Peptides against a protein of PDB entry 6J54. Designs and how they scored, part 37

Target 1, 223 residues: chain A of PDB entry 6J54
Amino acid sequence: NENLFASFIAPTMMGLPIVTLIIMFPSLLFPTPKRLINNRTISIQQWLIQLTSKQMMAIHNQKGQTWSLMLMSLIMFIGSTNILGLLPHSFTPTTQLSMNLGMAIPLWSATVFTGFRYKTKTSLAHFLPQGTPALLIPMLVIIETISLFIQPVALAVRLTANITAGHLLIHLIGGATLALLNINTMTAFITFTILILLTILEFAVALIQAYVFTLLVSLYLHD
Target 2, 42 residues: chain B of PDB entry 6J54
Amino acid sequence: QFQFTGIKKYFNSYTLTGRMNCVLATYGGIALLVLYFKLRSK

## One batch from the design tools (peptide; aimed at target 1 Q96 S98 M99, target 2 L32)

Design b2_p13_3_s4 (made by RFdiffusion4, then SolubleMPNN; from b2_p13_3, 8 letters changed)
Fold by OpenDDE base, seed 1:
Order: structure tokens, then sequence, then C-alpha cells
Structure b2_p13_3_s4 (fold): chain B 223 residues (1-223), chain C 42 residues (1-42), chain A 13 residues (1-13)
């Protein structure tokens, strides 16, 4: 069991944590555009950023669109770190709950406080759904209040659990395929096929979780 | 659009103001209960 | 999480 979680241990080099460098590495993959017509890769990246930006910010008005830079940087960061984490023998920082909480709690608190600051009436009314029977109002308000405080925890745990579970499955199935190569070649081929399908799925999950994380932060901002 | 009279005008689950008042009333009630038990324990 | 539930429900459709 210890070797299963070895890939999730924070790597150190010469007694210094290299996790900081790993976290900052994805930023190098997104260089700032310098020309009107950039390289093909940069153009594709900018095009994808524009598409996702238009989709996510469609919910918000002009005041909410001020958060576009933060939300887009968040999705690009989480998405890139998740994809890079699928490389063999790589460390994924988003598998660490501490990192995800470190992102979720400040962003959640910022969205909640901005909501209460600029839309106090709507934010307070959000604790009570419309059409609630009079007898259920006190209990439902309490539940919605508790639900609000669970949001950052659920946001962090969702990302952590999905990415961690995917990595564990890839390692387990990958280890099983290697072990079965010497036992039964046919069974090893089947498990290898499953591994390939699972890796493709995990690439999709990596992007989806980045999108869901950012989208939920955006929805909390919109209330 | 909703026609409410009396207390229902201020405390309803359909209007924005009504929902806000219900939430504030609930928090106020909880605060009073906590205060009551805190003072009773002394 | 009502927002997530609604989103997942919309995505499932």
Amino acid sequence: as target 1 above (223 residues)
Amino acid sequence: as target 2 above (42 residues)
Amino acid sequence: DLALAQFLLLLAQ
C-alpha cells in the first residue's frame, strides 16, 4: 500500500522542496503573445481561452466579467497541472488536498464576500429557496447556511478525489498489466487495453474537473 | 406581482424582500436561543 | 450543492 501512494509524496531535491517549481512550471507553457499573428500553438491556445472565456462569462454581467482573468487563469492552471500530472512518474500537485483547499477557500470567501457586499439582498435571500412552505423556513435556512460553508470543502475534495482516484487506477492497472505479461499474455493484453481507455478517460476527467472547479467558483460569484 | 397583506407582506418565501426578512428572522431567533441558553447556564 | 446538481443534471440531458 505504501508504494501505491509513493507517487503522491511531495518530491524534494537536496533537501529542498521542488514542489514550488512544479507548481510554477505550467505558467511557462502559456507564453504571452508578442505579435499580431503568433505561432500556431499560441494561436490555438488563445483561441481556446477565448472560447472558454466566452462560455463561462456568459452568465455574468459587466461587473462579474471583471473576474474573467481570475477564472480563466484558474482553469488554465488546474487544467495544465492535471494534464501534466498524467505523465509517467510525474507528481500532480492537485492531488494534494492542502493545495486544493488553499485555492478553494480564498476563492470561495472572495466570491461570498463580494456577493454580500454588492448584492446583499439577493445573497441573503439565497439562503431561502422560493416557494418554501412557512413551516420549513427555519430548518431550510439552517441547511442552506450549512451548505454554504460546505461549498469550499466540497470543491476541494471533489477535485482531489477525482484526480487522485484516477491516478491510483492508472497505477494499479498499469502494475497489473506488467505483472500479467509473464503470467498470461492474453489477459495482459486485455488489461492493457483497459489501461489505454482509462488513460484517455483520465485526460478528459482532468479537463472536466478543472472546468467544474472554475465553473462552480463562477456560479458562487453569480449566486 | 404577488399580493400579500399583513405579516405575509414582509415575511414570505416568494418575494426577494420577504425571503431576506425570513432569513434574518431565523438568524435572529437562533441568536436569541443561544443567548438564552448562555444566560441560563450562568 | 444545488448549483452542481443542476449543472450535472443539465449536462446529463
Scores: peptide ipSAE 0.047, ipTM 0.809, DockQ to the pose 0.025
OpenDDE base, seeds 2, 3, 4, 5: peptide ipSAE 0.019, 0.036, 0.019, 0.032; ipTM 0.732, 0.803, 0.734, 0.789

Design b2_p13_4 (made by RFdiffusion4)
Pose (drawn by RFdiffusion4):
Structure b2_p13_4 (pose): chain A 223 residues (1-223), chain B 41 residues (1-41), chain P 13 residues (1-13)
Amino acid sequence: as target 1 above (223 residues)
Amino acid sequence: FQFTGIKKYFNSYTLTGRMNCVLATYGGIALLVLYFKLRSK
Amino acid sequence: FVVLIIVLMVVLY
């Protein structure tokens, strides 16, 4: 009975303040120069695009490359608005489940209507996988179509659920430091756990590769 | 001038990308169950 | 589209 942890009961609030200012703000963190040689703070933003524009370009290699100049604007918005919210009292718009159901459905249904306006038969004849055996036609086409309509829900709920799961362990491991007016040796170990956990919460950049890329496989497979 | 800089891009891919009506239908129906539960309290 | 997102966010809030 040496080290007794403590806890504080308080409501964890994901309130909703004025949002249309908070959305426009990580657009003016990135400037654009009308010069040849640039000023060494855009120049490491301009080099960071020319890397990851060479990885969502290399798989597709079609006339579906026209679509890929918009998929690098989808990686900078939720690459920034997941990184800004690690600050002390900031508010992330990709916490709320609302706009992610508007980021998945206008993009996911922009992919099944891409081959339906050009191929019209073999886009969802991709439901036919192989040289057809006879005992498992109805056990297949009720499975591969229930794992198609999962995809918009499987794209947007995977983003909101773990971004807001990073913010609660920031508060609850952080709020147990403030309520630790008991023995002071264990206060530093909870603090040291925080400053490790904030390094893991720079996997908010690593969860934006898992949004643009399963949108490219959900585009490269249909088209 | 927030148009003609990206007007060549719009009619290229908004043929399939501007289908927010399914989002508007799935969003408008999602408005209907929450005003109904508060009506029945 | 922005108005649809605001209305959906107010309804789900």

Design b2_p13_4_s1 (made by RFdiffusion4, then SolubleMPNN; from b2_p13_4, 9 letters changed)
Fold by OpenDDE base, seed 1:
Structure b2_p13_4_s1 (fold): chain B 223 residues (1-223), chain C 42 residues (1-42), chain A 13 residues (1-13)
Amino acid sequence: as target 1 above (223 residues)
Amino acid sequence: as target 2 above (42 residues)
Amino acid sequence: FLDLLLLLTIALA
């Protein structure tokens, strides 16, 4: 019986961790444009970045749009790492909770502190929803305060759980398909079909989770 | 838009200032309770 | 909107 979590162990080469190289690898896939008319792949990438940028930054004013570079780099990083993680025998850094917390906590704290610095009144008022009955005000303020501190944890756990669960399912169904090839070919074909559908779903999940992670950070910035 | 008089003018859940004051009052109350129990245990 | 996103993320998990 092989360990189900063997694919999630941090890889090492010659006794040195290569996780740093894996994390930096996606940056090589997005080269900076050099010409007015670049290659087809670069043009498509720039087009996608512009579309996503316009969509995400539509919520923010001019001051909030200063975060566009950070948010777009975040979505590109998470999205690319998640997609690359779906390659066979690959290691996905975003399956590590430590990495996701390392991204979530600083970004969350930055957005919260920025909100309190420039929009103190609105940020403080956000702890109390409008129209709250007078008797529920103290309890609701406490709940909203707790909710605020749960945000970075929920952000990290959501990304970790979604990507990890998807990888586990692909490995389990894939292993089952290979095992069933020698037992029942028809059943193996069914499980293989499920595996294909699941892999397609995981590609979508990989992109959606990157988008949701970045969007939530953006929403926290907007308050 | 909202017409409030008295304490409701400063402590309401409809205006921005009112909501802020309610939040600050809640935090202040909690701080006072914590301080009370801390001093009582000594 | 946040509730919808939460439901979507839970559904995809």
Scores: peptide ipSAE 0.051, ipTM 0.795, DockQ to the pose 0.031
OpenDDE base, seeds 2, 3, 4, 5: peptide ipSAE 0.036, 0.032, 0.042, 0.039; ipTM 0.790, 0.787, 0.798, 0.782

Design b2_p13_4_s2 (made by RFdiffusion4, then SolubleMPNN; from b2_p13_4, 10 letters changed)
Fold by OpenDDE base, seed 1:
Structure b2_p13_4_s2 (fold): chain B 223 residues (1-223), chain C 42 residues (1-42), chain A 13 residues (1-13)
Amino acid sequence: as target 1 above (223 residues)
Amino acid sequence: as target 2 above (42 residues)
Amino acid sequence: LLELLTLLLLALA
């Protein structure tokens, strides 16, 4: 079991944290546009960004759309890091719970505080669902309060667990495939096929988890 | 749209103000209970 | 709240 998690240990070179460079590397993949008509790759990238931005910010008014830059940068960061983490022998920073908590807690706190600041009445009323019977009001308010504080933890754990589990499965199935190459070639071929399908699934999961993380942050902002 | 009289006018689960008041009342009740047990422990 | 709960359940699934 300890050997399985060896790939999730933060890499260092000469005692220096190379993890910082790994985290900053995806930023190089998104250069700023310099021309009205950029390269095809940059144009496609910008097209995808504006599509996702229009979708995510459709639920917000003009004041809520101020968060579009933050949310889009978040989804691009998480998505790019998750996709790059699927490269062979690569380290995925989003598999670290500490990193995800470091992102989830401040963003969640910002959304909650902005809600209480500008929409105090609506935010306070959100602790009690509409139409609740009078006898269940005190208990339900307590439950909703607890639910609020679980939100940042749920965001971090969900992202960490899904990405980590995917990586573990890819490593396990990949290792099994290599071990079966000399034992039974037919079984190894089947296992390899499963590995390919699993890797494709993990690419989808990587993008979905990035989207879900940002979407939930956006929904918490909207209340 | 909702017609409430008496205490239900201020503490209801349908109107925005009513829901807010219910939440504040619940928090106030919990705070009073915590205060009671804290003073009792002394 | 119900929409948030449904989305949360879908995200956990």
Scores: peptide ipSAE 0.184, ipTM 0.810, DockQ to the pose 0.032
OpenDDE base, seeds 2, 3, 4, 5: peptide ipSAE 0.121, 0.092, 0.139, 0.161; ipTM 0.804, 0.802, 0.808, 0.797

Design b2_p13_4_s3 (made by RFdiffusion4, then SolubleMPNN; from b2_p13_4, 10 letters changed)
Fold by OpenDDE base, seed 1:
Structure b2_p13_4_s3 (fold): chain B 223 residues (1-223), chain C 42 residues (1-42), chain A 13 residues (1-13)
Amino acid sequence: as target 1 above (223 residues)
Amino acid sequence: as target 2 above (42 residues)
Amino acid sequence: LLDLLLLLTIALA
């Protein structure tokens, strides 16, 4: 069991944390544009960011669109780290619950506090759904308050669990394929096919989890 | 759109103000209960 | 709230 999680241990070099460099590495993949017409790769990146930003911020008003930079940077960071983490023998920082909590809690608190500051009446009213029977009002308000505090935990755990589970499956199936290469080539080929399909799925999961994480933060902001 | 009379005018689950008042009332009730048990233990 | 719950179920699925 300890060998299964060996790839999730934070890497260090001579006692110095390389994790900081790994976290900062995806930022190098998104250079700032310097021309009106940039390289094809940068143009594609800007096009993707524009499409995702329009889709994500469509639910927000003009004031809510001020969060576009934060939300887009968040989705690009999580997405890039998740995709890079699928490289063989790579460390994915988003598999660490501490990192995801470090992102989820401040962002969640910022959205909640922003809601209470500028939309106090609406934010307080969200603790009680419309049309609730009078007898269920006290209990439902309590449940909604508990649900509010579970949101940052669920946000962090969802991302951590999905990415971690995907990595574990890839490592397990990959290890099984290597072990079966010399034992039974036919079964090894089948498991290898499953591994390929699983890796493709995990690429999709990596992007979806980044999108869902950012979307939920934006929805909490919208209230 | 909604016409309420009496206590339902201020405490309802349909209007924004009514929902807010219900939430505040529930929090106030819980706070009073906690205060009661805290004073009771002393 | 219902839309949020729906998104949560989709995210957890």
Scores: peptide ipSAE 0.223, ipTM 0.811, DockQ to the pose 0.032
OpenDDE base, seeds 2, 3, 4, 5: peptide ipSAE 0.193, 0.168, 0.195, 0.210; ipTM 0.803, 0.803, 0.805, 0.796

Design b2_p13_4_s4 (made by RFdiffusion4, then SolubleMPNN; from b2_p13_4, 10 letters changed)
Fold by OpenDDE base, seed 1:
Structure b2_p13_4_s4 (fold): chain B 223 residues (1-223), chain C 42 residues (1-42), chain A 13 residues (1-13)
Amino acid sequence: as target 1 above (223 residues)
Amino acid sequence: as target 2 above (42 residues)
Amino acid sequence: LLDLLLTLTIALA
């Protein structure tokens, strides 16, 4: 049904791809600090970035911490776009599977290739869990290989599906609330309450999905 | 600490080298099967 | 790692 998914269509103005501007907009929300002592808002942002960075890089060694900039930029981008997408009549680029694949595939490939390049023995050994019975070794290696190639798909689909489902529910319940305003005020109030609770949940989901996406990329790097 | 002798020394699921060799052997076997079917079709 | 990955995938998907 095109009417239900109309909000997920990539917006264009006279054929011009304004989606590029939408994607670039979150970058304006994170200015670079120019002072040793910044404003409260910038200080809070820097503090949050430092906390998330320390949490994310706790798993990695010094060589793995080189990816901190990439991972932090990724989580900030996905998190900001997901949160901004909860605004009324907003378009979330992360609802587009193409965008998520565009992020997932290169990052996944980079993590896998870096693993094979610097930790070849360990990376190859990960295709076979420790203690596997001899008869199950070939089958398990095949399954683990297939699992490896499903990883980028899982990353993209997980993010896309969760954000899209949340948006769809908000729009549907919101539309139902508006339709019930003049029909049954009490029912409309209940529906509106559910909408508020769902919106709060979607804020949490937006942040969690950004974190999970970045975390899984980090875990793939750690192998 | 595992003590293996013979083929189990190189192909085991407990040591890092053994696991790596098992993976390589599996891929090699698959490659040989693919090669066999490819040559068979020609 | 696999168990953690599967747990996270099942719990958050």
Scores: peptide ipSAE 0.223, ipTM 0.810, DockQ to the pose 0.031
OpenDDE base, seeds 2, 3, 4, 5: peptide ipSAE 0.196, 0.172, 0.213, 0.216; ipTM 0.803, 0.803, 0.810, 0.796

Design b2_p13_5 (made by RFdiffusion4)
Pose (drawn by RFdiffusion4):
Structure b2_p13_5 (pose): chain A 223 residues (1-223), chain B 41 residues (1-41), chain P 13 residues (1-13)
Amino acid sequence: as target 1 above (223 residues)
Amino acid sequence: FQFTGIKKYFNSYTLTGRMNCVLATYGGIALLVLYFKLRSK
Amino acid sequence: HMISEVLFLLSLI
């Protein structure tokens, strides 16, 4: 009975303040120069695009490359608005489940209507995988179509659910430091757990590769 | 001038990308179950 | 609060 942890009961609030200012703010962190040689703080933003525009370009290699100049603007918005919220009292718009159901459905249904305007037969004749055996036609086309309409829900719920799961362990491991007016040796170990956990919460950039890339496989497979 | 800089882009991919009516239908129906539960409290 | 999230989704459309 040496080290007794404590806890504080308090409501964890994901309130909703004025949002249309908070959305426009990580657009003016990135400037654009009208010069040849640039000023060494855009120049490491301009080099960070020319890397990851050479990985969502190399798989497709079609006349579906026109689409890929928009998919690098989808990686900078939720690459910034997941990184800004690690600050002390900031508010992330990709916490609320509202706009991610508007980021998945106007993009996911922009992919099944891409081959339906050009191919019109073999886009969902991709439901036919192989040289058809006879005992499993109805066990297949009720499976591969229930794992198609999962995809918009499987694209937007995997983003909101673990971004806001990173903010609660920031508060609850951090709020147990403030309520630790018991023995002071264990206060530093909970603090040291925090400053490791904030390094893991820079996997908020690593969850944007898993949004643009399973949008490219959900675009390269249909088209 | 927030248009003609990206007007060549729009009619290229808004043929399939501007289908927010399915988002508007799935959003407008999602407005209807929450007003109804508060009506029945 | 859930109505205000749906109204915020409809204003984005």

Design b2_p13_5_s1 (made by RFdiffusion4, then SolubleMPNN; from b2_p13_5, 6 letters changed)
Fold by OpenDDE base, seed 1:
Structure b2_p13_5_s1 (fold): chain B 223 residues (1-223), chain C 42 residues (1-42), chain A 13 residues (1-13)
Amino acid sequence: as target 1 above (223 residues)
Amino acid sequence: as target 2 above (42 residues)
Amino acid sequence: SLIEEANLLLSLI
């Protein structure tokens, strides 16, 4: 139904793409610190970024830690866009598969190419798991090669599907609650309670999907 | 820790070098098959 | 790596 997916249409004003402004808006929420002792809000943000960076980069060596800035910017961007997308009547750019592919494919390609450039032996060895029977080696190498090329698609589709499904469910239940307000107030209260619980769940999903997306990119770099 | 003799020394699924060689051999085999079919069409 | 990736995905999602 066209009305069901109306919230996922890219918004434009007078034919001009406001999507660019929506994408750039989360960057304003993370100002660069100018003081040694910052405000409480900025200090909390920096603390959270440092905690996430320590957790994500613990897998990587010093060479892999060069990607920390990019990975942290990625998780902050996806996380902020996903959280802001839970606002009523808001457009989430991460619901667009084109945007997620635009992020996934270059990052995946960069991780794969860096792996082949610096860790050629290990990267080639990853196409064959350790301890495989000799008869299964050719088939398993082919499957692993196909799996490698499916990774960026799976990465983009996972993020898109999870965020889109959450948005659809919130809109459907939200619309149902509004419709039931004049029909049956008791049923509307029950559906509203479900809506609240669902929105809390979607906040968690939004952060988890941002983390998983960034973690998988980081994991592909480490191989 | 793995001691292999003969062809198994170079093509094994346990050592890093052996796994790499198996992957390269697989890709080489596929490339040869593709080349064979391409030359056959001519 | 496929099995490890699948296990990781099952653990995360």
Scores: peptide ipSAE 0.373, ipTM 0.865, DockQ to the pose 0.027
OpenDDE base, seeds 2, 3, 4, 5: peptide ipSAE 0.339, 0.330, 0.352, 0.361; ipTM 0.863, 0.864, 0.866, 0.852

Design b2_p13_5_s2 (made by RFdiffusion4, then SolubleMPNN; from b2_p13_5, 5 letters changed)
Fold by OpenDDE base, seed 5:
Structure b2_p13_5_s2 (fold): chain B 223 residues (1-223), chain C 42 residues (1-42), chain A 13 residues (1-13)
Amino acid sequence: as target 1 above (223 residues)
Amino acid sequence: as target 2 above (42 residues)
Amino acid sequence: SLIDQVNFLLSLI
C-alpha cells in the first residue's frame, strides 16, 4: 500500500522543498515572444492561447475580459503541470488537494466578491431562481447558499480526484505488466497495450481537467 | 412587465428587486433565529 | 443554478 502512494509524497532534498522548483518549471516551457515573426513552437503556443482566450472570454463583457490574462495563465499552468506529471516517477503538484484548494478558494472568492461589488442586485437574486413557488423560497435560498460554498470544494476535489485516479491506474497496470512478464508473455503484452491506451487517455484527461477548472472559474464570474 | 401590488410588490420571485428582497428576508430571518437561540441559552 | 442542473438531468430521462 505504501508503494502505491510513494509517487504522491512531496519530494525534499536535505530538508529543502523541491516542490517549489517543480511548480516553477512549467513556466520555462512558455517563453515570451520578442520578435514580430517568432519560431514555430512559439507561434503555435500563441495561436493556441488566442483560440482558447477567444472561446472562454466570448461570454464576458469588457469588464470580465480583464480576467483573460489570469484565466489563460491558469489553464496553461494546470495543463502543463498535469502533462508533465504523466512522466514516469514524476510528482504532480495538482494531485495534492492542498494546492488545488489554494488555487480554488482565492479564485472563487474573488469571483464572488467581484460579483457582489459590481452586480449586487443580480448576485443576490441568483440565490433564488426565477418563478419559484412562495412556499419553497426559504428552503431554496438555503440550498442555493450551501451550493455556492460547495463550489470551491467541488472544483478542487474534481481536479485532484481525476489526476490522482489516473496516476493510480497507470501504476497498477504498470505493476501488473511487470509481474506478468515472467508468468505469461502474451497476457503481459495485452496488459502493456492497455497501459499505452490508458496513458493516451490520461493525456486527454489532463488537458480536459485544466480546461474545466478554468472554465468553471470563468463561469462563476459571469454566473 | 409584471405589476404587483401590496406585499408582492416587494417580495416576488419574478423581478430582480423582489428576488433580492426575498433573499435578504430569508437571511434576516435566519440571523434572528440564531440570535434568539443564543440569547435564550444564556 | 442547481435547479437548471436538475432539469437538465430530468430531460435526459
Scores: peptide ipSAE 0.139, ipTM 0.820, DockQ to the pose 0.020
OpenDDE base, seeds 1, 2, 3, 4: peptide ipSAE 0.043, 0.108, 0.085, 0.023; ipTM 0.751, 0.770, 0.766, 0.749

Design b2_p13_5_s3 (made by RFdiffusion4, then SolubleMPNN; from b2_p13_5, 8 letters changed)
Fold by OpenDDE base, seed 1:
Structure b2_p13_5_s3 (fold): chain B 223 residues (1-223), chain C 42 residues (1-42), chain A 13 residues (1-13)
Amino acid sequence: as target 1 above (223 residues)
Amino acid sequence: as target 2 above (42 residues)
Amino acid sequence: ELLEEAQLLLQLI
């Protein structure tokens, strides 16, 4: 049981936390362009960032587009950490609920606060859906208020659960394939095929979860 | 356009202002209830 | 509308 979750323990070296270095590592993969005409790899990277930026910020007005830098940095950070976490024997910081809460709560609070500061009437009106019967209004307002406070928790737990479950499944099936290699090679081949399909799925999930996390933050900002 | 008169003009679930007023009234009612129980406990 | 879209996304994931 403890061996199953050993990959999710925060790594330390000589008593010093390496987690900080692991969190900072993805930033090295995204260098700032210094040339008018950049290298092919940097150009493709910038093109992808611009493409995703246009897609994410298409729903926002000019004021909402000021959050483009934050949202793009967020999706690149979560996406890169999730993809790097799929490397063998790698530690994925996004599997830690504390980290995801540390990202979700400030971003959620910032979006909610921004909504109340600039669009107070609309933000207050969001606690009551349109067309609600008069008798259900007080209860529904309370439920929507509770729902608002559950949003950052759900955002963090969703990311943590999806990434953690994927990693656990890869480790379990990977361990099973290695164990079956010495028992039955045919079954090991089947499990290995499943492992390959699962790893491809987890790559997709890693990107989708980063996108959904950022998109939901963006939707909360849009109100 | 919805034509509401009287109390329904200010407390409706269709207009933006009506929805806002309903939310504020709900929070105000809850706050008054909490205040009532707090003062009653003293 | 945005809430509905968010709910649809939540149902998809």
Scores: peptide ipSAE 0.139, ipTM 0.812, DockQ to the pose 0.026
OpenDDE base, seeds 2, 3, 4, 5: peptide ipSAE 0.088, 0.068, 0.086, 0.110; ipTM 0.808, 0.803, 0.814, 0.796

Design b2_p13_5_s4 (made by RFdiffusion4, then SolubleMPNN; from b2_p13_5, 6 letters changed)
Fold by OpenDDE base, seed 1:
Structure b2_p13_5_s4 (fold): chain B 223 residues (1-223), chain C 42 residues (1-42), chain A 13 residues (1-13)
Amino acid sequence: as target 1 above (223 residues)
Amino acid sequence: as target 2 above (42 residues)
Amino acid sequence: LALLEALLLLSLI
């Protein structure tokens, strides 16, 4: 069991944390544009960012669109780290719950506090759904308040659990394929096919989890 | 759109103000209960 | 939003 989680241990070099360099590495993949017409790769990146930005911020008013930079940077960071983590023998920082909590809690608190500052009446009224029977009002308000405090935990755990589970499955099936290569080539081929399909799925999951994380943060901001 | 009279005018689950007042009333009730038990233990 | 969050929890986990 300890060997299964060995790939999730934070890497260090000479006692210095390499984790900081790994976290900063995705930023190098998104250079700032310097020309009106950039390289094809940068143009494609800008096009994708523009499409996702328009889709994500469509639910927000002009005031809410000020958060576009933060939300787009978040989705690009989580998405890039998740995709790079699918490289063989790579460490994914987003598999660490501490990192995801470190992102989720401040962003969640910022969205909740901004809601209470600028839309106090709407935010307070959000604890009670419309049309609730009078007898259920006190209990439902309590449940909704508990639900609010579970949001940052659910946001962090969802991302951590999905990425970690995907990595574990890839490692387990990959290890099984290597073990079966010399035992039974036919079964090894089947397990290898499953591994390929699983890796494709995990690429999709990596992007979906980044999208869902940012979407939920944006929805909490919208209230 | 909604016509309420009496206490329902201020405490309802349909209007924004009514919902806000219900939430504040529930929090106030919980705070009073906690205060009661805290004072009772002393 | 709570319903949407619950649906997302069920679909993604």
Scores: peptide ipSAE 0.270, ipTM 0.827, DockQ to the pose 0.029
OpenDDE base, seeds 2, 3, 4, 5: peptide ipSAE 0.197, 0.169, 0.202, 0.225; ipTM 0.810, 0.805, 0.817, 0.802

Design b2_p13_6 (made by RFdiffusion4)
Pose (drawn by RFdiffusion4):
Structure b2_p13_6 (pose): chain A 223 residues (1-223), chain B 41 residues (1-41), chain P 13 residues (1-13)
Amino acid sequence: as target 1 above (223 residues)
Amino acid sequence: FQFTGIKKYFNSYTLTGRMNCVLATYGGIALLVLYFKLRSK
Amino acid sequence: VVVLALLFFIEAL
C-alpha cells in the first residue's frame, strides 16, 4: 500500500464553438509564392509535396491521373487539422463525426460512378473473381457486396474514433497529475508517460496516409 | 476569381464528385430521427 | 455547404 493513485471525476467536453473560423485557419499557415526562388520556409513545404505526389502517382498510371492532383489537397487538410490540435487549448474539426460523413460519401460515391460512366458493365462485374465454381455463387455475391457498402462507413468512422481517442488519454493521464497531491515520486512518471504519449500522437500524420491511400485503392480497383 | 482558376478542374471531376445529394439525403433523413425523439422526449 | 451546415445543426441538438 505505498503508491495510491488518484482520480478526478469531471466531464470531458467536446463542445462546439464557432467552427467556420477554425476550419479556415489551417489554410493561412501555408503560403504560395509567385517567384522562382522562394524564401526557405515555403521551400520545405514545396519539397514535402514533391515526395508524396510521387507515391499516389506511381500506382495509377492511367488517364485517371487527373484525379490525383486533388488527392494531395485532401492530405494537407487533415494532415494539418489533426496536427494543430495537439496544442494546449485548441479545437480540431475532425473530432466531430459530422464532417467526416461528408468527406467519405462525396468521395466514395465519386468512385463507383467513375466506371459506370465509361465501362458500364465490367466495373461491378469485378464481383466475378475467377473461373466460377458451382457450390459458392450465392455465398459470394452476398459477401462481396456487403463488404462494398461498408466502405463509406469503414472510411469515416476509422478517422473520428481514434483521433478523439488520442485526446482523452491526453486529459486523463494529464488530469491525474493535477490530482496527485499524494506522494510526489509518482508524479514525474505520469508526466514522463505523457511526453511519450505526445510523441505517439504525432501518428495523427500517420493516419492521413491511411485515408488517402485506401481512397486510391478504392479508386485504382474500380478504375 | 475563386472560380476561373479552378473552373477547368470542376466540370472534369464534378461529374462524379459533386454527388452530395446522397450526402444530402443521408443527411436530411438524419435530421428527422433527432427531431422525432425529442418530440416524444 | 448547406448540407454540411445541416449536419452541424443536427449535432448541436

